# Designs tried in a protein design run: peptides against a protein of PDB entry 4XPM. Part 54

Target 1, 160 residues: chain A of PDB entry 4XPM
Amino acid sequence: VMLHSKNVKGFLENTLKPYDLHSVDFKTSSLQSSMIITATNGGILSYATSNNDVPKNSINEINSVNNLKMMSLLIKDKWSEDENDTEEQHSNSCYPVEIDSFKTKIYTYEMEDLHTCVAQIPNSDLLLLFIAEGSFPYGLLVIKIERAMRELTDLFGYKL
Target 2, 67 residues: chain B of PDB entry 4XPM
Amino acid sequence: DIKGTIAFDTHGNVIESTGVGSQRIEDIGDLSKVTLDAEGFAQVQGDSLLVHLYKRNDITLAVYTSA

## One batch from the design tools (peptide; aimed at target 1 G10)

Design b2_p27_5_s1 (made by RFdiffusion4, then SolubleMPNN; from b2_p27_5, 12 letters changed)
Fold by OpenDDE base, seed 2:
Structure b2_p27_5_s1 (fold): chain B 160 residues (1-160), chain C 67 residues (1-67), chain A 27 residues (1-27)
Amino acid sequence: as target 1 above (160 residues)
Amino acid sequence: as target 2 above (67 residues)
Amino acid sequence: MSSKYTDINEELDKFLKEGLEAIKKKF
């Protein structure tokens, strides 16, 4: 099945959903944002946010989008640096994973008071990026993004 | 008589925490070093609480109890 | 697109439930 732009958007929106682990009475907030960005420039190809009440073309919308753009650039830059740093790749903030024989890495980054997680979609020029509140545990965030990537096989090997 | 829980991965990062576990995230460092039995269990005295450990599939669950 | 992603919450919750039960049985 071919992934179209609207399908990607819908998928990202679905990833925003929180965890509710009722067996231990633990639940999270929704992700603040979920994004697919370019690994080359950090450009946003698709995104979803939990704050959908902002009027279109409003100053608040512009600010929110600009904020996402800035965060994507910063995270892309950090990711790029770490991909060229053996020490960082062996830190507890880096999770090497293999999906269907494709290797990739999941990185966790603290950005101000936010918890972020980023991973290169295997063999592609794309990064999947989750942004959550500081209360969202990193270990859970890693699980979330790893499982999400497994559902994006249509994007594996995607080159710009 | 569960007072709280912590679940964490092999990197020491939290997956979930509840109750007193949320206040004892720093315990993960020591808990991760505990030797488990062949079935993946251990019991450790932590502060005034007893910590019960279970590990499977690279996830460790710590349950805090008074006894 | 598959809906497998939506099952992760239940999968993890199931693990935790089983862990709690296992601990209860063990100790």
Scores: peptide ipSAE 0.670, ipTM 0.934, DockQ to the pose 0.550
OpenDDE base, seeds 1, 3, 4, 5: peptide ipSAE 0.670, 0.668, 0.666, 0.669; ipTM 0.935, 0.935, 0.934, 0.934

Design b2_p27_5_s2 (made by RFdiffusion4, then SolubleMPNN; from b2_p27_5, 10 letters changed)
Fold by OpenDDE base, seed 2:
Structure b2_p27_5_s2 (fold): chain B 160 residues (1-160), chain C 67 residues (1-67), chain A 27 residues (1-27)
Amino acid sequence: as target 1 above (160 residues)
Amino acid sequence: as target 2 above (67 residues)
Amino acid sequence: MSSKFNDITKELDEFIKEGLEAIEKKF
């Protein structure tokens, strides 16, 4: 099954869902945002947010989108810097992973009071980006984004 | 009589935490250094609580109990 | 796309349950 833009959007929306464990009393909030952005410019190709009740074309919507654009650009820049920094790649904030023989890295970044996680979709010009509240644990966020990438095989090798 | 839990990965990042574990995230630094037995278990005295460790597939579960 | 992404909760619950039981038996 080929992954089209509408399917990507739907999948990103699905990634927003929180976790609620039954073995122990543990639950998370929903992700604030889930995005696919370009590794080159940080441009948003697709995104989903947990707050969809903002009126269309409202000032609040514009501000929200602009905020996402700003965050995506900032995170892309940080990611780009780290990809060229050996020390950062060996920090505990970097998770080297291999998916279907493709190597990539997952980075965790604290952005103000938010917990973010970003990873290059294997062999592509695309980044997957999760933005969560500060209460969302990084270890779980990493697991989440890794599993998400494994579902985006149609985007592997995608070049702009 | 479980008082709380912490699950964390090999990078020392939290996966889940409950109860007193949520207030003792700083323990991960020391817990990650504990030598486990061949089956992946250890028991550590942490202040007034006992911490029971179980590690499997690069995830460590810490369980806090009074005894 | 597969539904493996949505299995994280089940996997974590299984791990934690396994750990709790194992610890109970061990100590």
Scores: peptide ipSAE 0.706, ipTM 0.949, DockQ to the pose 0.530
OpenDDE base, seeds 1, 3, 4, 5: peptide ipSAE 0.704, 0.702, 0.703, 0.705; ipTM 0.948, 0.948, 0.948, 0.948

Design b2_p27_5_s3 (made by RFdiffusion4, then SolubleMPNN; from b2_p27_5, 11 letters changed)
Fold by OpenDDE base, seed 1:
Structure b2_p27_5_s3 (fold): chain B 160 residues (1-160), chain C 67 residues (1-67), chain A 27 residues (1-27)
Amino acid sequence: as target 1 above (160 residues)
Amino acid sequence: as target 2 above (67 residues)
Amino acid sequence: MSSKFTDITKELDEFLKKGLEAIKEKF
């Protein structure tokens, strides 16, 4: 199946939506960002941000994108290190998961005051990355990204 | 009356927290070690609050009530 | 290409609801 950038963008935008758990009166903020990046160099293939008020081609947009690029690279580097570190893979910040017979891992990383979560799309050269405010709990973030990955079966096995 | 809640996963990471639970995240370490009955329940007496535990599908729900 | 993301908020909320009810009945 051909990867359509618009479809991916729309998907990522949908992942930004917050959780509202009425049963316990718990609400989250929207994700700050949702991204698909390359596992090789942390390059951004697609992204969505909750701050849509930034005019296109504005200096603010450029700065925002640059910030995302930096974060993506940092997270990619950390992910790469952890993928080669057995100890880190057994930490509470690593969740081995199996999706449709494919194995992958979900990692949580604190980036300054932000909570991030990253996972390799199964058998692919791509990473799915969520960036949230510090108030967004990691356990919930993990659940969110796992479910998101389950919807990205078309990207399973994607190689650059 | 419920004073707060914490839900956490098998890694001890928070899924949700409300009320006094939001201020008692540090309790997860101890709560995760509590032995549950065959139905997945336990009750733990805290310092001033009673904690009711329910675990199912790898998620533990802790409900804080007055003792 | 799958573009839809199904929100799990309802599922999780239902779990929490049932948990609260179960605890109420147990204790």
Scores: peptide ipSAE 0.649, ipTM 0.932, DockQ to the pose 0.833
OpenDDE base, seeds 2, 3, 4, 5: peptide ipSAE 0.649, 0.648, 0.647, 0.648; ipTM 0.932, 0.931, 0.931, 0.931

Design b2_p27_5_s4 (made by RFdiffusion4, then SolubleMPNN; from b2_p27_5, 12 letters changed)
Fold by OpenDDE base, seed 2:
Structure b2_p27_5_s4 (fold): chain B 160 residues (1-160), chain C 67 residues (1-67), chain A 27 residues (1-27)
Amino acid sequence: as target 1 above (160 residues)
Amino acid sequence: as target 2 above (67 residues)
Amino acid sequence: MSSKFNDITEELDNFLKEGLEAIKKKF
């Protein structure tokens, strides 16, 4: 089955859903944003946000999209730097993972008051990026993005 | 009686926290260094509360109780 | 496209449940 743009969008929307761990009565908020961006330029290929109440073509929408663009670029730059920094790759903010014999890394980055997590889709020019509120714990965010990554096998090896 | 919980991964990052555990995230540093028994358990005194530890599959659960 | 990534919720919740029970039995 081919992965189409609309399927990607729908998938990202599904990743926004919060977790409810009722055994300990713990629940999270929804992700603020979920994005697939280019590893080369930080350009947004697809995205989903929890707040969809903003009218299209409004100033608020433009500002929201621009904010996402800015964050994606900043995170991409930080990711790029870390991929060339052995010390950063051995920090507790970096999670080496292997999916179907493909190696990748999950990074956690604090962006102002937000918690973010980014991972290169294995052997691809694409990054998966989650943006959450500061209350969303990093350990759980990492688990979330890892599992999401495992569902994006159609994008493994995707080159621009 | 359970006063709170913290679950954390091998990187020391929180997976979940509840109750008093949410105010004691800084305990993870010390809790991660506690020697567990062969079954993955430990009990330590944390301030005025007891902390019960259980680790399995690289996740540590800390349960705070009064006794 | 499959969307099973959120199944971790149940897995993790089960872990927490089992952990709580195990601790209760241990101590």
Scores: peptide ipSAE 0.675, ipTM 0.938, DockQ to the pose 0.570
OpenDDE base, seeds 1, 3, 4, 5: peptide ipSAE 0.674, 0.673, 0.674, 0.672; ipTM 0.938, 0.938, 0.937, 0.937

Design b2_p27_6 (made by RFdiffusion4)
Pose (drawn by RFdiffusion4):
Structure b2_p27_6 (pose): chain A 143 residues (1-50, 63-86, 92-160), chain B 67 residues (1-67), chain P 27 residues (1-27)
Amino acid sequence: VMLHSKNVKGFLENTLKPYDLHSVDFKTSSLQSSMIITATNGGILSYATSNSVNNLKMMSLLIKDKWSEDENDTNSCYPVEIDSFKTKIYTYEMEDLHTCVAQIPNSDLLLLFIAEGSFPYGLLVIKIERAMRELTDLFGYKL
Amino acid sequence: as target 2 above (67 residues)
Amino acid sequence: SKSFDHDNDELDNFIDDMLTKIKEKYF
């Protein structure tokens, strides 16, 4: 099994959109970036930006390790269930940036959102949890 | 009139804020400790501003008005 | 490209419903 590079890239581009509420006068900026990376090496499989390529590689590996350390050391952590599949959503403050990361269930891949410091964490968590519900095709993807 | 809002989750993380809500994010620590009535409502205040609380689906909404 | 169902409208409605409950209760 392999990734359909163009469709995954299009998916990540779609996860970039900001929230724009009218019930209250609230709107976020769009995500700074959205990436799918390996849980193993932190290597980037696909990404979308709304800051540079060099900067994403560094952040990705860093969040991969932070996630890896938390995932087996016997912040916020949200246990989630999607169609009886379990994963965990972590938040990491990356300098002045807000990030969310989660392993795509039973896969060797992580989904990573990078937003500005003004993007509320609780909202970033909801965005990534719903986005993961669209990634059933990647559940169990093994390297 | 409504002077501001804050919505936050069970971890106390913010989902959205407006008005004085964005200036009072620190209120969440106290607000999250408020025990709501049987229907999910409460009223509390730190100062001249009245905070109306309603919680459902693990999301608490606080709206700020005058007392 | 693969599509994605953004929940912005659903969140807006959710917050509006919560505001309606507060208005009915206290205002």

Design b2_p27_6_s1 (made by RFdiffusion4, then SolubleMPNN; from b2_p27_6, 13 letters changed)
Fold by OpenDDE base, seed 1:
Structure b2_p27_6_s1 (fold): chain B 160 residues (1-160), chain C 67 residues (1-67), chain A 27 residues (1-27)
Amino acid sequence: as target 1 above (160 residues)
Amino acid sequence: as target 2 above (67 residues)
Amino acid sequence: HMSFKDINEELDKFIKEMLDAIKKKFF
């Protein structure tokens, strides 16, 4: 498996797009962030943010990245705890799913005023992480990340 | 005719909400317990609104109308 | 090769079908 950072980055950027359900006239905001992180350390392998107005190499960019690092680590830790907690795996915040015969779980976590969703890319050491505003419904966020993971088959089984 | 909608999953989490549905997310608890007919439909008189339910593939759509 | 399809279409279509079913049933 080859991880092409450019391709992954572009993919994550595409996941930022909002949902627009014209059938019922429902529209979300864009995701704040989309990341692929390591399940082991919460290290960010790739990320995309909707706030691209920050100049490159600016202090603001550094601060935003640092914030993402913090959130990714916190979410990874929570995910790790839940993966070792049967009760948490049976809560309404855990969605067992199967993609192409691979089983994984999608977790929803409220982080301050943000809605987050994280899932282990099947059989891999990688987590896909979505961060959205609190107005983004969890049920829809789960659907979004599940659909996204279905497009990441090349990363299935990726080990660090 | 439609005053709003709520779509929710089997975990009771919102997928979408519009109109009056956005202000009635708390209805999901009761709506999730409604017995559906053989085709997956039900009508429920909630408040002053009539709720039309349909469930398919673990998604429930609730449509709110005045009648 | 990784890609990300427009996921709006799938869900929106599904919701539309459900909405139409409700309309047919009750309206």
Scores: peptide ipSAE 0.710, ipTM 0.943, DockQ to the pose 0.693
OpenDDE base, seeds 2, 3, 4, 5: peptide ipSAE 0.709, 0.710, 0.709, 0.708; ipTM 0.942, 0.943, 0.942, 0.943

Design b2_p27_6_s2 (made by RFdiffusion4, then SolubleMPNN; from b2_p27_6, 13 letters changed)
Fold by OpenDDE base, seed 1:
Structure b2_p27_6_s2 (fold): chain B 160 residues (1-160), chain C 67 residues (1-67), chain A 27 residues (1-27)
Amino acid sequence: as target 1 above (160 residues)
Amino acid sequence: as target 2 above (67 residues)
Amino acid sequence: SMSFNDINEELDKFIKEMLDAIKKRFF
């Protein structure tokens, strides 16, 4: 399997799009960030952010990237802990799912005023991570990331 | 007629909420325990609202109307 | 290639169906 960074970046950018449920007049904000990170160290392999107000190569961009790095590391650590905690895996913050016969788990984590959702890409060393505003409901965030993972079959089994 | 909605999953987490439903997220705890009929429906009386429930494929939709 | 299809339609349709079912049952 060949990982194309450009394709991944574009994919993540697409995941930023808000949910718009016209049937009940419900619409979310865009995701703040969408990332693929390593399960080992929380290193960011690819990311997208809705904050386009920051010029490229600016100090503000660097700061924002650093913030993402910190969040990714923290979430990876929490994920790692939960993967070794039976009780946490049975909480309402953990969603066991099966995609194409691969089992994985989706976790929801509160990060201050943000709602986050993380899931291991099936049989891989990679995590998909969504960061949203606190108004983004967790149930919908879970659905979103589950659907997103189904589109990342090329990354299934990816090992570092 | 509809005053609001809440959709929630089997974990009690919100999928969507609108109208008065957005202010009644705490109802999920009780709504999740309501016994549904064979078709997956129930109607429960709230404080001042009537809640119409339907569950399908692990998603419950609650529709709030006036009592 | 990797793509993220519009997932709004699927869920929205499902919610719509549930809403319609409720309307049919109670309204």
Scores: peptide ipSAE 0.714, ipTM 0.946, DockQ to the pose 0.750
OpenDDE base, seeds 2, 3, 4, 5: peptide ipSAE 0.713, 0.713, 0.714, 0.714; ipTM 0.945, 0.945, 0.945, 0.945

Design b2_p27_6_s3 (made by RFdiffusion4, then SolubleMPNN; from b2_p27_6, 13 letters changed)
Fold by OpenDDE base, seed 1:
Structure b2_p27_6_s3 (fold): chain B 160 residues (1-160), chain C 67 residues (1-67), chain A 27 residues (1-27)
Amino acid sequence: as target 1 above (160 residues)
Amino acid sequence: as target 2 above (67 residues)
Amino acid sequence: SMSFNDINEELDKFLKEMLDAIKKKFF
């Protein structure tokens, strides 16, 4: 049974929550956004943003959505390039991981002042994308997205 | 007393940093090359700080204290 | 049946264990 759209949205909203590593007195900001996008065109299938204080149907909401569309497309393009680049796949910005016997890769990308990471949901046409502030460490971002993907088994193998 | 921490992964990317550790991210390059004992520990003296290292499951935690 | 939030707590616990190990070893 595949995740319902509402369930996916709710899941993405949950991923926005910050880390509070109180054992070492470290905490992060919330993710700016969390998205599931298509690997083909970078189209947004579902998304969540930390600042939902924007009124619905407002021009600010439209602008924010447009910004997400732009970022998703850019990241998708970079991801596509890297997936066809052996050198990039062996850089410190690429984390090969295995989840339930499925292999995938997590990429970290700097986008201006933002830290992003993206990973193909195993054996699917979907990418999971996290966008965070520049203060969010990449190593932690990778851990976060890896853990998130482990909760998206219903999307494994999803083809458009 | 602990003056700060850095946790980093095998790629040298930061997982967390606090206190003086946040100002010593550049140490990761050297810390990642430190030879650990059989239990995964090491102690490294750097400047006026002492760095206590422990690696487990591909995560290295560095704890900074006074020398 | 572990929630995403529960998984996030694992890292803190892990770091706590590492920190405690360091304290035990050196402090």
Scores: peptide ipSAE 0.722, ipTM 0.946, DockQ to the pose 0.548
OpenDDE base, seeds 2, 3, 4, 5: peptide ipSAE 0.721, 0.721, 0.721, 0.722; ipTM 0.946, 0.946, 0.946, 0.946

Design b2_p27_6_s4 (made by RFdiffusion4, then SolubleMPNN; from b2_p27_6, 12 letters changed)
Fold by OpenDDE base, seed 1:
Structure b2_p27_6_s4 (fold): chain B 160 residues (1-160), chain C 67 residues (1-67), chain A 27 residues (1-27)
Amino acid sequence: as target 1 above (160 residues)
Amino acid sequence: as target 2 above (67 residues)
Amino acid sequence: MKSFNDINEELDKFIKEMLDAIKERFF
């Protein structure tokens, strides 16, 4: 399996797009961030953020990246704990799903005022992580990340 | 005619909400317990609004109307 | 890798179908 960083980055950027359900006149904000991180260390392999107004190589960019690193690590830790906790896996914050015969779980976590969603890419050492504003409903966030994972079949089975 | 909507999943988490539905997220607890007919529909008299329910593929849509 | 372009349309279409079903049943 080859990870093409450019392709992954572009994909993650596309996931930032808001949902616009015209049928019921419902629209979300864009995701704040979309990331692929390692399940082992929470290291960021690729990421996209909606706040692209930050100049490259600026202190603000560094700070934003550092914040993402912190968030990714925290969420990875929570995910790791839940993966070893039967009770957490049976909570309403855990969605068992099956994609192309691969089983995985989607977790929703509230981080401060943010709504986050994380899922292990099937049979891989990678996690897909969405970070959204608190107004982004969890049910929709789950649907979003599930659909996203279905498009990442090239990463299924990726091991570090 | 439609005053609002709520769509929610089997975990009781919101998928979308509009209009009066956005202010009635707490209704999900009761709506999730409503017995649906063979076709997956139900009507429930909530507050002053009538709620029209339909469930398909683990998603429930609630439509709020005055009547 | 596949695109993420049609995800919004998919769900919207589904919700629309459900809404239409409700309209047909009750309205």
Scores: peptide ipSAE 0.709, ipTM 0.945, DockQ to the pose 0.657
OpenDDE base, seeds 2, 3, 4, 5: peptide ipSAE 0.708, 0.708, 0.708, 0.708; ipTM 0.944, 0.944, 0.944, 0.945

Design b2_p27_7 (made by RFdiffusion4)
Pose (drawn by RFdiffusion4):
Formats: sequence, structure tokens, C-alpha cells
Structure b2_p27_7 (pose): chain A 143 residues (1-50, 63-86, 92-160), chain B 67 residues (1-67), chain P 27 residues (1-27)
Amino acid sequence: VMLHSKNVKGFLENTLKPYDLHSVDFKTSSLQSSMIITATNGGILSYATSNSVNNLKMMSLLIKDKWSEDENDTNSCYPVEIDSFKTKIYTYEMEDLHTCVAQIPNSDLLLLFIAEGSFPYGLLVIKIERAMRELTDLFGYKL
Amino acid sequence: as target 2 above (67 residues)
Amino acid sequence: VKDPDDTDELDEFIQEMLDEIKEKYNL
């Protein structure tokens, strides 16, 4: 099994959209970036930006390790269930940036959102949980 | 009139904020400790501003008005 | 390509919570 590079890229581009509420006068900026990376090496499989390529590689590996350390050391952590599949969503403050990371269930891949510091964490968590519900094709993807 | 709002989750993280809500994010620590009535409502205040609380689906909405 | 955008749903949900508060406390 392999990834359909163009469609995953398009998916990540779609996860970039901001929230724009009218019930209250609230709107976020769009995500800084959205990436799928390996849980193993932190290597980037696909990404979308709304800063630079060099900067994403560094952040990705850093969040992979932070996630790896938290995932087996016996911040916020949200246990989630999707169609009886379990995963965890972590928030990490990366300098002035807000980030959310979660392992795609039973997969060797992580989904990573990078947003500005003004993007509320709770909202970033809902965005990534719902986005993961659209990634059933990637559940169990093994390297 | 409504002076501001804050919505926050069970971890106390913010989902959205407007008005004075964005200036009073620190209120969440106290607000999240408020025990709501049987229907999920409460009213509390730190100062001249009245905070109306309603919680459903693990999301608390606080709206700020005058008392 | 799948679109995970739920902005309208969140807006409606927040409006429902506001309506409950407005009716309860006569705002």
C-alpha cells in the first residue's frame, strides 16, 4: 500500500481553512501548516502551508520526539475514539506557535497542525479530531 | 448588552473568545470550577461584569454582561 | 478530496448555547 501523494496533499490543504463564526464575532487565521509525518523518523510525507520548508522539517522532528517521549513516559492530552479506533491528541507550544499532534490510529503516521499563537488550543484540538475522522483510509498504514 | 464571550473545553482550553472575554481568559480557572445547576446553568462574577455560564457537550459557554 | 471544514456546525452549536442563556436569564 502507498499514499496517493496528490490527494493527501489536497486533504492537508483543506485542513488549513480558518474558522469564521457569525454567532459571535470570532474568526481565526488559517493554519500555518498541516503535515503528515512518520511516527518513526519524523520524516515528512506530505504538507500544506497557508513558514518555510526548512522550518517545517525542524519542527516536525521536534514534535515527533516530544510526542514519542510523552507516548511512553509511564501540556494537554485528549484521548479520542473514532469508529472504535483509539488515538491521543497532544498540544505543544512551539515557541510562539500552537501545535496539535496525533497518531493516525494504528498507523506509523502522525497528523500535525501548526497554527499561530492566537489560534485557541481547544479549537485546534476539535479541528484535528474532526480532520482525523476523514483519514480512515490511513488507519493501520504501516511502514 | 453582551460585553464578551469565552467558550472553553474540559481541559480549560479556549475554543473561542470575544469582547472582554479575550481580556479575561484568566477567568477560566475560576469559571471551570463552578458547579452548574441541574440544567447546566450558573451565574458568577468577579467584578462589575456578570458571567452567565452554560455547559453542554463538554463545552462551557461564558457570556459577559453588566449586573 | 475530503473537506473537514465544520465551521457552520460550530457556529450553529455556539448559537444554540447563546439562545439557551438568553432565554434563561431574559437577555

Design b2_p27_7_s1 (made by RFdiffusion4, then SolubleMPNN; from b2_p27_7, 8 letters changed)
Fold by OpenDDE base, seed 3:
Structure b2_p27_7_s1 (fold): chain B 160 residues (1-160), chain C 67 residues (1-67), chain A 27 residues (1-27)
Amino acid sequence: as target 1 above (160 residues)
Amino acid sequence: as target 2 above (67 residues)
Amino acid sequence: VKDPDITEELDKFLKEMLEAIKEKFNL
């Protein structure tokens, strides 16, 4: 099974969908952004954003992309630091998980007023990154990214 | 007569919150320490609210009602 | 690649927990 770039983009777009837990009368906003980035330098390989109302090739689009690049780099740096910090890995902001016998970690990070979540795709040089509004609960965000990552088995072991 | 709810994970992070539960996120610290019965239930008295707890699959749901 | 949406599953799960509490404590 091969994961085409177009399929990855579509997958990330699907992750933007909000949760509507009507049985308990709770609903979230859509994710602001969903990205696959490199663990080496935070480069964006694929991304989706809920703010698609920007004209293509406009200055606003360029600024939006640049903002994503900046955030991805910052998250990558924080992730890299935590991966080399035992104390951070034992905090409540780190979720060790196992998917198909592969171990990885999910980290939650506060970025200004945004809630972010990042996880290394198992045995790969790639990170999955979700960016949400501050109203999006971290526990729910973790569930969301874990389930998403479980569907990216084609990227397990991907090396740059 | 439910006034609100909080669902949280084993790390103490919120999964969902509604009603008065959204204003009682700080309760999670204490609620996570409550001893549950054999079926995973507990009931604890707050200030003017009663909290009904149930844990299943590492998720705890707290339901707030009048005391 | 499968759709990662588990909204229905999670909603159902929480609903069942809520109903269990209602039954347990006669709410």
Scores: peptide ipSAE 0.746, ipTM 0.949, DockQ to the pose 0.859
OpenDDE base, seeds 1, 2, 4, 5: peptide ipSAE 0.746, 0.746, 0.746, 0.745; ipTM 0.949, 0.949, 0.949, 0.949

Design b2_p27_7_s2 (made by RFdiffusion4, then SolubleMPNN; from b2_p27_7, 10 letters changed)
Fold by OpenDDE base, seed 1:
Structure b2_p27_7_s2 (fold): chain B 160 residues (1-160), chain C 67 residues (1-67), chain A 27 residues (1-27)
Amino acid sequence: as target 1 above (160 residues)
Amino acid sequence: as target 2 above (67 residues)
Amino acid sequence: VKDPDITEELDKFLKEGLEAIKKKFNL
């Protein structure tokens, strides 16, 4: 099934869901944001936020979007730098992964008090980006984004 | 009795932490170096806690109990 | 697109790990 824009939005919204690992009495918060952005300029193609109480077209919504735009750009820039830095690619903040014979990398970045995770959708000009509170552990965030990417096969190879 | 847990990946990043484990994230560095037996287990004596390790599928689970 | 939620799988792993540790070390 083709991944339409509405389907992408819904998918990203689903990624916001928290983990409840009740076997060890561990719970996470919801992701603050989940986004697909361009690897070229950090432009937001689709996004979802946990704060859905913001009225549409409100000043608060505009501010929220602007904040996301800024974060997306910053993360894209950091990602771009790391993609050209062998040392950074060998750090514990970089996870080389293979999905259906496609290679990509998952990066974790601390943005102020937030925990972020970004990965290039295999062979594409797109990045998947998760933004979470600082209490969301990076290892779990990596697992989350890897599994999410595995479901985005329709976007593999997407070029702008 | 279990006092807490830490689960971490091969990069030393936390997957989950509970109880005293949440206050012992710094232990991961040492725990990741522990040699496991053929079944993937090990036991490590801490300062005041005993740590029980199990690793499978690149995830290490550490369970803290009283020493 | 399928739901990427793997909470159940991960929780199951942790549960099994806990039980394995309990059994191994008689906890």
Scores: peptide ipSAE 0.705, ipTM 0.943, DockQ to the pose 0.854
OpenDDE base, seeds 2, 3, 4, 5: peptide ipSAE 0.704, 0.703, 0.705, 0.704; ipTM 0.943, 0.943, 0.943, 0.943

